# Peptides against a protein of PDB entry 7AL2, part 96

Target 1, 85 residues: chain A of PDB entry 7AL2
Amino acid sequence: YEIMLIRPKTIDDINYVVDQVLEESNPVILDLSFLEKESPANFKLAGEKIKQMRSNYGAEALLLSRCNDKNLIIIAPKGVSLVRK

## One batch from the design tools (peptide; made by RFdiffusion4, then SolubleMPNN)

Design b2_p28_8_s1 (from b2_p28_8, 12 letters changed)
Fold by OpenDDE base, seed 4:
Structure b2_p28_8_s1 (fold): chain B 85 residues (1-85), chain A 28 residues (1-28)
Amino acid sequence: as target 1 above (85 residues)
Amino acid sequence: MEGDEVADSLIEEGEKKLEELEKKKELE
């Protein structure tokens, strides 16, 4: 698999993330800082998609970094385990 | 699989902010 890195700005970007996780089985490192600041609606949508992937498809999500400049979350498909030491 | 508690909190915060924004826009 590949690890994808993306800072979503549009709905198309959000759907791209979903496709990468569910169809391609690729982990995605997301920077949600743009959506959080610029589009509350799309930020909510991104959150809903993450919840759906976790609830319905066994994806995992882990916060990597939270600061003023970035909001990094990794989403992994069911076959990839995320471990925090 | 499970989620991260902090990530879940961020998602919840976004949902709350959107709700507040929508209510404000409807009132204006």
Scores: peptide ipSAE 0.176, ipTM 0.694, DockQ to the pose 0.467
Fold by OpenDDE base, seed 1:
Structure b2_p28_8_s1 (fold): chain B 85 residues (1-85), chain A 28 residues (1-28)
Amino acid sequence: as target 1 above (85 residues)
Amino acid sequence: MEGDEVADSLIEEGEKKLEELEKKKELE
């Protein structure tokens, strides 16, 4: 698999993340800082999509960093385990 | 399903932020 890195800015970007996780089975590192600052509506949408992927498809999500200009979360498809040591 | 509780809190904060903004906009 590939690990994708994206800082989503639009609904299309959010749907791209969903496609990568569910259809391509690729983990995605998301920087949500743009949406959090510029679009509360799309930030909420991104969160809803993450919850759906976790609840319905067995995806895992882990916060990597939240500071200043970064809001990093990794989401992995079922079959790729995220481990915190 | 697996998840990080800190990530869960971040998602909830986003939902709360939008709700508060919508309520404020409705009152104005």
Scores: peptide ipSAE 0.162, ipTM 0.690, DockQ to the pose 0.476
Fold by OpenDDE base, seed 5:
Structure b2_p28_8_s1 (fold): chain B 85 residues (1-85), chain A 28 residues (1-28)
Amino acid sequence: as target 1 above (85 residues)
Amino acid sequence: MEGDEVADSLIEEGEKKLEELEKKKELE
């Protein structure tokens, strides 16, 4: 598999993330800082889609960094385990 | 499931920011 890195700016970008995780089975390192600042609605939407992928498809999500200028999350498809040590 | 708290927090933050933005527009 491939590990994708993306900083979504549009709904199409969010849907791209969903496609990568669910259809391509690729983990995604997601930077939500743009949406958090520029589009609260799409920021919420991204969170909802992450929750849906976890609840319905067995995806995992892990916070990598949260501070004033970063909001990084890794999302892994079912079968790719995320381990915090 | 791993990520429960993360996903819920993101949703909550998004809702909060959206609400604050709407309130701001109402005051302007």
Scores: peptide ipSAE 0.052, ipTM 0.579, DockQ to the pose 0.723; fails the geometry check
Fold by OpenDDE base, seed 2:
Structure b2_p28_8_s1 (fold): chain B 85 residues (1-85), chain A 28 residues (1-28)
Amino acid sequence: as target 1 above (85 residues)
Amino acid sequence: MEGDEVADSLIEEGEKKLEELEKKKELE
């Protein structure tokens, strides 16, 4: 598989993330800092999609980094284990 | 279901902030 990296700015970007995880079975490293600052509505949408992928499809999510200018989360499809040590 | 509690909290905080913003705009 491939690990995708994206800083989503639009709804299309959010749906791209969903497609990568569920259809392509690729982990995605997300930087949500743009949505958090520029679009609270789309930030919420991204969060809802992440929750749905976890609840309904067995995806996993880990926070990688949180600071003033970055909000990095990795989402992995079912079958790819994320382990924090 | 596996996940990160910190990530979940961050998402929840964003949702709460949006809710407060929406309520504020509704009152305007």
Scores: peptide ipSAE 0.121, ipTM 0.633, DockQ to the pose 0.438

Design b2_p28_8_s2 (from b2_p28_8, 11 letters changed)
Fold by OpenDDE base, seed 3:
Structure b2_p28_8_s2 (fold): chain B 85 residues (1-85), chain A 28 residues (1-28)
Amino acid sequence: as target 1 above (85 residues)
Amino acid sequence: MEGDEVADSLIEEGEKLLKEKEEKEKLE
């Protein structure tokens, strides 16, 4: 599999993330800082999509980092284990 | 935090940001 890194700016970007996790089975590292600043509505939507992927498909999400200009989340598809050392 | 805790935190923050945006627009 591939690990995708994206800082989404639009709903299309959010849907791209969903496709990567569910259809391609690729983990995605998300930086949500742009949506947080520019579109609170789409920021909330991203959270709802993550919850849906967890509930319906067994995806897993972890917070990587939260600072001034970054809000980093990793989303892993079912079958990819996330391990913290 | 993990799983739904991450998602719920994002949703809650989004709701807060939307409210703040509405309040800012009232002052303009």
Scores: peptide ipSAE 0.640, ipTM 0.897, DockQ to the pose 0.946
Fold by OpenDDE base, seed 5:
Structure b2_p28_8_s2 (fold): chain B 85 residues (1-85), chain A 28 residues (1-28)
Amino acid sequence: as target 1 above (85 residues)
Amino acid sequence: MEGDEVADSLIEEGEKLLKEKEEKEKLE
């Protein structure tokens, strides 16, 4: 599989993330900083999509970094284990 | 690492940001 990196700016970008995780089975490193600043609605939507992917498809999400200008999260499809050491 | 901790945190933060935005717009 491939590991995708994306900083979503639009709903289409969010849907691209969903497609990568669910259809392509690719882990995605998400930078949500743009949505957090420019579109709280789409930021919330991204969170809802992550929850849906977890609940319905067994995806897993882990926070990588959270600070003033960074909000990095990794999302893995079912079968790819995320481990913090 | 089972659960919705990350997702719920994002949703909660998003809700907070939306409320703050609405409050700001009301004051303008």
Scores: peptide ipSAE 0.642, ipTM 0.898, DockQ to the pose 0.687
Fold by OpenDDE base, seed 1:
Order: sequence, then C-alpha cells, then structure tokens
Structure b2_p28_8_s2 (fold): chain B 85 residues (1-85), chain A 28 residues (1-28)
Amino acid sequence: as target 1 above (85 residues)
Amino acid sequence: MEGDEVADSLIEEGEKLLKEKEEKEKLE
C-alpha cells in the first residue's frame, strides 16, 4: 500500500481521503489545520467522515501532532495496524 | 473502539468553532 499525505482544503479533498482509505486501502496522514482555521463546517465534516469510516469499515485513527499550525491525524484502513511505542 | 476518541474530539471541536463563528458574525 501507499501512505498518502494531504492537507485538505475542500469537500473534494475530504472525499479524496475517504476514497484512499476505503477504496484504495491506503493509510492517510492528513493535516486538518486549514479546515480548522478556514472552514469549521468542513472540519466537523472531516471528523464525521472519520467516525463513519471507523464505525462502518473498521478504520483506525490516531492523533500524530497538534501544535502551532499543524493538526496531524493518521487514518488507516482495516488490516493496517497503528501502533504507538 | 479504534479511533473513536479522535473522531469525537474533531466533531466536538468543529461544533465549538462553528458556534464561535456564528456568534462573531451575529455581533458584526
């Protein structure tokens, strides 16, 4: 699989993340800092999509970092284990 | 469940940000 890196800015970007996780089975590292600042509505939507992927498809999400101008989350499809040491 | 705390935190924060934005726009 590939690990995708994206800083979503639009609904299309959010849907791209969903497609990568569910259709392509690729983990995604996403920076939500743009949506947090510029579109609280889409920021909330991103959270809802992550919840849906978790509940319906067994995806896993972890917070990587939240500081300064970054809000980094990793989302992995079912079958890719995320481990914190 | 895996990632539930992350998703819920994002949703809650988003709701807070939306409320703050709406209140700010109301005062302007």
Scores: peptide ipSAE 0.642, ipTM 0.898, DockQ to the pose 0.708
Fold by OpenDDE base, seed 4:
Structure b2_p28_8_s2 (fold): chain B 85 residues (1-85), chain A 28 residues (1-28)
Amino acid sequence: as target 1 above (85 residues)
Amino acid sequence: MEGDEVADSLIEEGEKLLKEKEEKEKLE
């Protein structure tokens, strides 16, 4: 599999993340800082999509880093283990 | 399964930001 890196800016980008996780089975490292600053609605939507992927498809999510310019989350499809040491 | 806390945190933060934005627009 591939690890995708993206900083979503639009709903299309959010859907791209969903497709990568669910259809391509690729983990995604996403930076939500743009949505957080520019579109609270799409930021909330991204969170809802992550929750849906978890509850319906067994995806997992971890916070990687939170700072002024970055809000990094990793989302892994079922079968890819996320481990914090 | 893991990630519920992450997702819920994002949703909660988003709701807060939306409410603040809506309140600002309502008062304008």
Scores: peptide ipSAE 0.643, ipTM 0.898, DockQ to the pose 0.685

Design b2_p28_8_s3 (from b2_p28_8, 12 letters changed)
Fold by OpenDDE base, seed 3:
Structure b2_p28_8_s3 (fold): chain B 85 residues (1-85), chain A 28 residues (1-28)
Amino acid sequence: as target 1 above (85 residues)
Amino acid sequence: MEGDEVADSLIKEGEEKLKELEEKKKEE
């Protein structure tokens, strides 16, 4: 599989993430800092999509980093294990 | 399930920011 890196700016970007996780089975490292600042509505939507992928498809999500200019989350599809050491 | 707190936190933060924006518009 591939690991995708993206800082989503639009709804299309959010849907691209969903497609990568569910259809391509690729983990995605997300930086949500743009949506957090520019579109609270789409920021919330991203959270809802993550929740849906976890609840319905067995995806996992972990917070990687949180600061003033970064909000990094990793989403892994079912079958890819996320391990914290 | 791993990520419950992450997803819920994102949703909550989004809701709070939307509320703040609505309040700012009322003050203009």
Scores: peptide ipSAE 0.431, ipTM 0.801, DockQ to the pose 0.732
Fold by OpenDDE base, seed 5:
Structure b2_p28_8_s3 (fold): chain B 85 residues (1-85), chain A 28 residues (1-28)
Amino acid sequence: as target 1 above (85 residues)
Amino acid sequence: MEGDEVADSLIKEGEEKLKELEEKKKEE
């Protein structure tokens, strides 16, 4: 598999993430800092999509970093285990 | 499941930001 890195700015970008996780089975490292600052609506939508992927398809999500200029989350499809040590 | 807290936190933060924007519109 491939590991995708993206800082989504639009709804299309959010849907791209969904496609990568669910259709391509690729883990995605997400930086949500743009949406957080520029579009609260799409920021919330991103969270809802992540929740849906987890609930319906067994995806996992981990917070990687939360600071002033970054909001990094990894989303992994079912079959790629995220392990916290 | 890993991610429950992450997803819920994102949704909650988004809701709070939207509420703040609506309040600002009323003041303008």
Scores: peptide ipSAE 0.440, ipTM 0.805, DockQ to the pose 0.734
Fold by OpenDDE base, seed 1:
Structure b2_p28_8_s3 (fold): chain B 85 residues (1-85), chain A 28 residues (1-28)
Amino acid sequence: as target 1 above (85 residues)
Amino acid sequence: MEGDEVADSLIKEGEEKLKELEEKKKEE
C-alpha cells in the first residue's frame, strides 16, 4: 500500500480521501487546517466521513499533531493497524 | 474504537463554528 498525504480544500478532496481509504486501502495523513479555518461546514463533513469510515468499514484514526497551523490526523483502512507507543 | 475521540471532536468543533457564524450573521 501507499501512504497518501493531503491538505484537503474542497469536497472533492474529502471524497478523494474516502476513496483512498475504502477503495484503494491506502492510509491517509490529513492536514485539516485549511478546512478548519476556511470552511466549518466542510470541516464538519470531513469529521462525519471519518466517523462513517470507522463505524461502517473498520477504519482507524489517530491524531498526530494539533496546533495553530496544523491539524494532522492519520486515517488507516481496516488492514493497517495504527499503534501509539 | 480507536479514533472515536478524533471524529467526535472534529464534528463538535465544526458544529460550534457553524453556530458562531450563524449568530454573527444575525447580529449584522
Scores: peptide ipSAE 0.440, ipTM 0.805, DockQ to the pose 0.725
Fold by OpenDDE base, seed 2:
Structure b2_p28_8_s3 (fold): chain B 85 residues (1-85), chain A 28 residues (1-28)
Amino acid sequence: as target 1 above (85 residues)
Amino acid sequence: MEGDEVADSLIKEGEEKLKELEEKKKEE
């Protein structure tokens, strides 16, 4: 598999993330800083999509970094284990 | 399940920011 990196700016970008995780089985490292600042609605939507992927498809999510202008999260499809050491 | 806190945190933060934005627009 490939690890995708994306800083989503639109709903299409969010849906791209969903497609990568569920259809392509690729982990995705998300930078949500743009949505956090520019679109609270789409920021919330991204969170809801992550929750749905976890609840319905067994995806996992981990926070990588949270600071002033960064919000990095990794989402992995079922079968790719995320382990914090 | 791993990621519950992440997803819930994102949703909550989004809800709070959206609420604040809506209130600001009402005051415009």
Scores: peptide ipSAE 0.440, ipTM 0.805, DockQ to the pose 0.721

Design b2_p28_8_s4 (from b2_p28_8, 12 letters changed)
Fold by OpenDDE base, seed 3:
Structure b2_p28_8_s4 (fold): chain B 85 residues (1-85), chain A 28 residues (1-28)
Amino acid sequence: as target 1 above (85 residues)
Amino acid sequence: MEGDEVADSLIKKGEELLKEEEKKKLEE
């Protein structure tokens, strides 16, 4: 699999993340800082999509870091284990 | 955070940001 890194700016970007996790089975590192500043509505939507992927497909999400101009979350599809050392 | 904790935190923050956005519009 591939690990995707994206800083989404639009709903299309959010849907791209969903496709990567569910259809391609690729983990995604998400930087939500742009949406947090520019579109609170789409920021909230991103959170709702993450919850849906967890609830319906067994995806897993973890906070990586929250600092300065970065809000990093990793989303892993079912079958990819996230381990903190 | 585990399970829905990450997602719930994001959703809650989003709701707070929307309230702040509405407040800013009222002050313009």
Scores: peptide ipSAE 0.661, ipTM 0.905, DockQ to the pose 0.854
Fold by OpenDDE base, seed 5:
Structure b2_p28_8_s4 (fold): chain B 85 residues (1-85), chain A 28 residues (1-28)
Amino acid sequence: as target 1 above (85 residues)
Amino acid sequence: MEGDEVADSLIKKGEELLKEEEKKKLEE
């Protein structure tokens, strides 16, 4: 599989993330900093999509970094284990 | 790892941001 990196700016970008995780089975490193600043609605939507992917498809999410200008999360499809050591 | 702690935290933050955005607009 491939590991995708994206900083979503639009709903289409969010849907692209969903497609990568669910359809392509690719883990995604997601930077939500743009949405957090520019579109709280889409930021919340991204969170809801992550929850949906977890609940319905067994995806897993892990916070990588949270600071003033970054909000990095990794989302893995079912079958790819995320481990923090 | 199990649960929706990451997603829930994002959703919660989003809700807070939306409230702040609405508050800002109301104060304008």
Scores: peptide ipSAE 0.664, ipTM 0.907, DockQ to the pose 0.669
Fold by OpenDDE base, seed 4:
Order: C-alpha cells, then structure tokens, then sequence
Structure b2_p28_8_s4 (fold): chain B 85 residues (1-85), chain A 28 residues (1-28)
C-alpha cells in the first residue's frame, strides 16, 4: 500500500481521503490545519467522516502532532495497525 | 472496538468553531 499525505482544502479533498482509506486501503497522513482555519464546517465534516470510517469500516485514527501550522492525523484502514510507543 | 477519541475531539472542536462563527455573524 501507499501512504498518502494531504492537506485538504475542499469537500472534494475530504472525499479523496475517504476513497484512499476505504477503496484503496491506503493510510493517510492528514493535515487538517487549513480546514480548521478556513472552514469550520468542513473541519467538522472531516471529523465526522473519520468517525464514520471507524464505525462502519474499522479504520483507526491517531493524532500525530498539533502545532501552529499543522494538525496531523493518521488514518489507517482496517488491517494496518497504528502503534504508539 | 476501540473508541473514537480522535474523531470526537475533531468534531467537538469543529462545533466550537461553528458556534463562534455563528456568534460573530449574529453580532454583525
């Protein structure tokens, strides 16, 4: 599989993330900092999509880092284990 | 299955941001 890196700016980008996780089975390193600053609605939507992917498909999510310019979350499809040491 | 800590945190923050945005609009 591939590890995708994206800083989504639009709903299309959010849907791209969903497709990568669910259809392509690719983990995604997701920077939500743009949405957090520019579109609270889409930021919330991204969170809801992550929850849906977890609930319905067994995806997992971990917070990687939170700083001024980055809000990094990793989302993994079922079968890819996320481990924090 | 494990919980939705990350997702719930994001959703909560989003709700707060939307509430702040709404407040700003109502005060304009």
Amino acid sequence: as target 1 above (85 residues)
Amino acid sequence: MEGDEVADSLIKKGEELLKEEEKKKLEE
Scores: peptide ipSAE 0.664, ipTM 0.907, DockQ to the pose 0.597
Fold by OpenDDE base, seed 1:
Structure b2_p28_8_s4 (fold): chain B 85 residues (1-85), chain A 28 residues (1-28)
Amino acid sequence: as target 1 above (85 residues)
Amino acid sequence: MEGDEVADSLIKKGEELLKEEEKKKLEE
């Protein structure tokens, strides 16, 4: 699989993340800092999509970092385990 | 079973940001 990196800015970008996780089975590292600043509605939508992917498809999400003007989350499809040491 | 800690935190933050945005619009 590939690990995708994206800083979503639009609903299309959010849907791209969903497609990568569910259809392509690729983990995604996403920076939500743009949406947090520019679109609270889409920021909330991103969170809802992550919840849906977890609940319905067994995806896993983990906070990587929230500092330095970044809000980094990793989302992994079912079958890719995220481990914190 | 996996939890919703990350997603719920994002959703809650989003709701707070929306409230702040609405307050700002009303004050302008």
Scores: peptide ipSAE 0.663, ipTM 0.907, DockQ to the pose 0.613

## One batch from the design tools (peptide; made by RFdiffusion4, then SolubleMPNN)

Design b2_p29_1_s1 (from b2_p29_1, 18 letters changed)
Fold by OpenDDE base, seed 1:
Structure b2_p29_1_s1 (fold): chain B 85 residues (1-85), chain A 29 residues (1-29)
Amino acid sequence: as target 1 above (85 residues)
Amino acid sequence: MEKEEREKEAEEALKLAEKYNLEGAFDLS
């Protein structure tokens, strides 16, 4: 598999993340800082989709970093385990 | 100190779970 990196800016980007996780089975490291600052509606949408991927499709999500200009989250598809040491 | 660290870790884990947990159907659109 591939690990995708993206800073989503549009709904299309959000759907791309969903596709990567659910259809391609690729982990995604994403930065939500753009949406958080520029589009509260799309930021909310992204969060809801992450919740749904976890709840309904066995994805795992982990907050990696939260600061003024970054909101980094890793999302792993079912079958790829996130392990913290 | 160790106890406080464990408590903080548990709190952070709970917040993460609460933040990204949602019941209901998934909509791709």
Scores: peptide ipSAE 0.048, ipTM 0.496, DockQ to the pose 0.128
Fold by OpenDDE base, seed 2:
Structure b2_p29_1_s1 (fold): chain B 85 residues (1-85), chain A 29 residues (1-29)
Amino acid sequence: as target 1 above (85 residues)
Amino acid sequence: MEKEEREKEAEEALKLAEKYNLEGAFDLS
């Protein structure tokens, strides 16, 4: 599989993340800082999609970094486990 | 960092985790 990296800016980008996780079974490292600052509505939508992937499809999600201009989250599909050492 | 600043940062991280329903989430930063 591939690990996708994206800083979503539009609804299409959010849906791209969903497709990568659910259809392609690729983990995604995404930076939500743009949406958080520029579009409260799309930021909320992104969060809802993450919750849906976890609740309905067995995806895992972890916060990687939270700072001034970064809101990094990794989302892994059901077949890829996130392990903390 | 001051105690209050660390507490605020931790609180914000917790709110983010709650918002995304990220149980068990951890911050590597």
Scores: peptide ipSAE 0.059, ipTM 0.544, DockQ to the pose 0.256; fails the geometry check
Fold by OpenDDE base, seed 5:
Structure b2_p29_1_s1 (fold): chain B 85 residues (1-85), chain A 29 residues (1-29)
Amino acid sequence: as target 1 above (85 residues)
Amino acid sequence: MEKEEREKEAEEALKLAEKYNLEGAFDLS
């Protein structure tokens, strides 16, 4: 698999993330800082999709970093385990 | 357990925008 890195800016980007996780089974490292600042509605939408992937498809999501200019989250599809050592 | 905490942190960060709503993404639920 591939690990995708993206800072979503549009709904299309959000859909791309969903596609990568669910269809391609690729982990995605997201920076949601743009959406959080520029589109709270799309930020919520992204969150809802992430929750759906967790609840319905066995994805995992972990916060990597949260600060003023970063909101980094990794989403792993079912079958890829996130392990902290 | 720590993984669960980080997951909760992620959820809380995303929860901040829960008062907003927008359609447009395809729904797989």
Scores: peptide ipSAE 0.037, ipTM 0.561, DockQ to the pose 0.152; fails the geometry check
Fold by OpenDDE base, seed 4:
Structure b2_p29_1_s1 (fold): chain B 85 residues (1-85), chain A 29 residues (1-29)
Amino acid sequence: as target 1 above (85 residues)
Amino acid sequence: MEKEEREKEAEEALKLAEKYNLEGAFDLS
């Protein structure tokens, strides 16, 4: 598999993330800082889709970094384990 | 567990946007 890195800016980007996780089974490292700042509605949409992937499809989502300028989250599809040591 | 804590932290970070109501969102799942 591939690990995708994206800083979503549009709904198309959000849908791309969903497709990568659910259809391609690729982990995605997301920076939500753009949406958080520029589009509260799309930020909410991204969050809801992440929740849906977790609740309905066994995806895992972990916060990697949260500071003034970053909101980094990794989403792993079912079958890819996230392990912290 | 730390993993669950980080997952919860991510969820809480995303809740910042919940005050904005959004209906009719596309669902590719």
Scores: peptide ipSAE 0.035, ipTM 0.559, DockQ to the pose 0.154

Design b2_p29_1_s2 (from b2_p29_1, 18 letters changed)
Fold by OpenDDE base, seed 4:
Structure b2_p29_1_s2 (fold): chain B 85 residues (1-85), chain A 29 residues (1-29)
Amino acid sequence: as target 1 above (85 residues)
Amino acid sequence: SAAAKRQKEAEETKKLLAEYDLEGALDLS
């Protein structure tokens, strides 16, 4: 698999993340900072999609970093385990 | 049940995320 990196800016980008996780089985490291600052609606949508992937498809999510300039989350599809050491 | 399993998974995620500063962050649990 591949690890995708993206800073979503549009709904299409959000849907791309969903497609990568669910259809391509690729982990995605995404920065939500743009949506958080520029589009509350799409920020909420992204969060809802992440919740849905976790609840319905066995995806895992982990906050990597949260600060003024970034909001980094990794989403791993089912079959790719996130392990903290 | 499936719902109970999902709730446990959500709680585990919440615990994991609680190790980080979530101030202002969307709750993704």
Scores: peptide ipSAE 0.029, ipTM 0.492, DockQ to the pose 0.057
Fold by OpenDDE base, seed 3:
Structure b2_p29_1_s2 (fold): chain B 85 residues (1-85), chain A 29 residues (1-29)
Amino acid sequence: as target 1 above (85 residues)
Amino acid sequence: SAAAKRQKEAEETKKLLAEYDLEGALDLS
């Protein structure tokens, strides 16, 4: 698999993340800081999509960092496990 | 109009998200 890196800025970017996780089974490391600042509505939408992937498709999500205009999370699809050692 | 364009894009996104049953609140745990 591949690990995708993205700072989504549009609805198309959000859909891209969903496609990578559910269709391609690729983990995604994403920075939500742009949406959080510039589009609260799309930020909320992104969060709702992440919750749905977790609840319905076995995806996992973890906050990596929130500081100074960074809001980094990782989303892992079913089949790729996030493990803390 | 710009507003109509934004609304169209939002609707397309909603349809795409519905295909994947994407709904709820963001919980990063």
Scores: peptide ipSAE 0.031, ipTM 0.512, DockQ to the pose 0.140; fails the geometry check
Fold by OpenDDE base, seed 1:
Structure b2_p29_1_s2 (fold): chain B 85 residues (1-85), chain A 29 residues (1-29)
Amino acid sequence: as target 1 above (85 residues)
Amino acid sequence: SAAAKRQKEAEETKKLLAEYDLEGALDLS
């Protein structure tokens, strides 16, 4: 598999993340800082999609970094284990 | 069941994420 790196800016980007996780079984490291600053609605949507992937498809998510200009999260598909030391 | 397993995994993830400070950030739980 591949690990995708993305800073989503649009709904299409959000859906791309979903497709990568659920259809391609690729982990995604995403920075939500753009959406958080520029589109509260799409920021909320991104969060809802992450929750849905966790609840319905066995995806996992971990916060990597949260600061002024970063909101980094990794989302892993069911077949990829995330381990926090 | 598969549904129960998914819910269990979701709860475990929620607990894991609760260890992080999400103040002002997206609530992933």
Scores: peptide ipSAE 0.055, ipTM 0.515, DockQ to the pose 0.051; fails the geometry check
Fold by OpenDDE base, seed 5:
Structure b2_p29_1_s2 (fold): chain B 85 residues (1-85), chain A 29 residues (1-29)
Amino acid sequence: as target 1 above (85 residues)
Amino acid sequence: SAAAKRQKEAEETKKLLAEYDLEGALDLS
């Protein structure tokens, strides 16, 4: 698999994340800071999609960093385990 | 039940995320 990095800015980008996790089985490191700042609606949508992936498809999600200009989250598809040592 | 499993998963995720600063962060559970 590949590890995808993205700072989503549009609904298309959100759907890209979903496709990478569910269809390609690629982990995604995403920065939600743009959506959080520029589009509360799409920020909420992204969160709902992440919840759906966790609830329905066995994905895992983890907050990596939260600061003024970053909101970094990793989403791992089923079969890729997120482990904190 | 399925609902109980999902609630447990959500609680575990929330616990994991609580190790980080969640202030201002979206609840992903």
Scores: peptide ipSAE 0.028, ipTM 0.483, DockQ to the pose 0.056

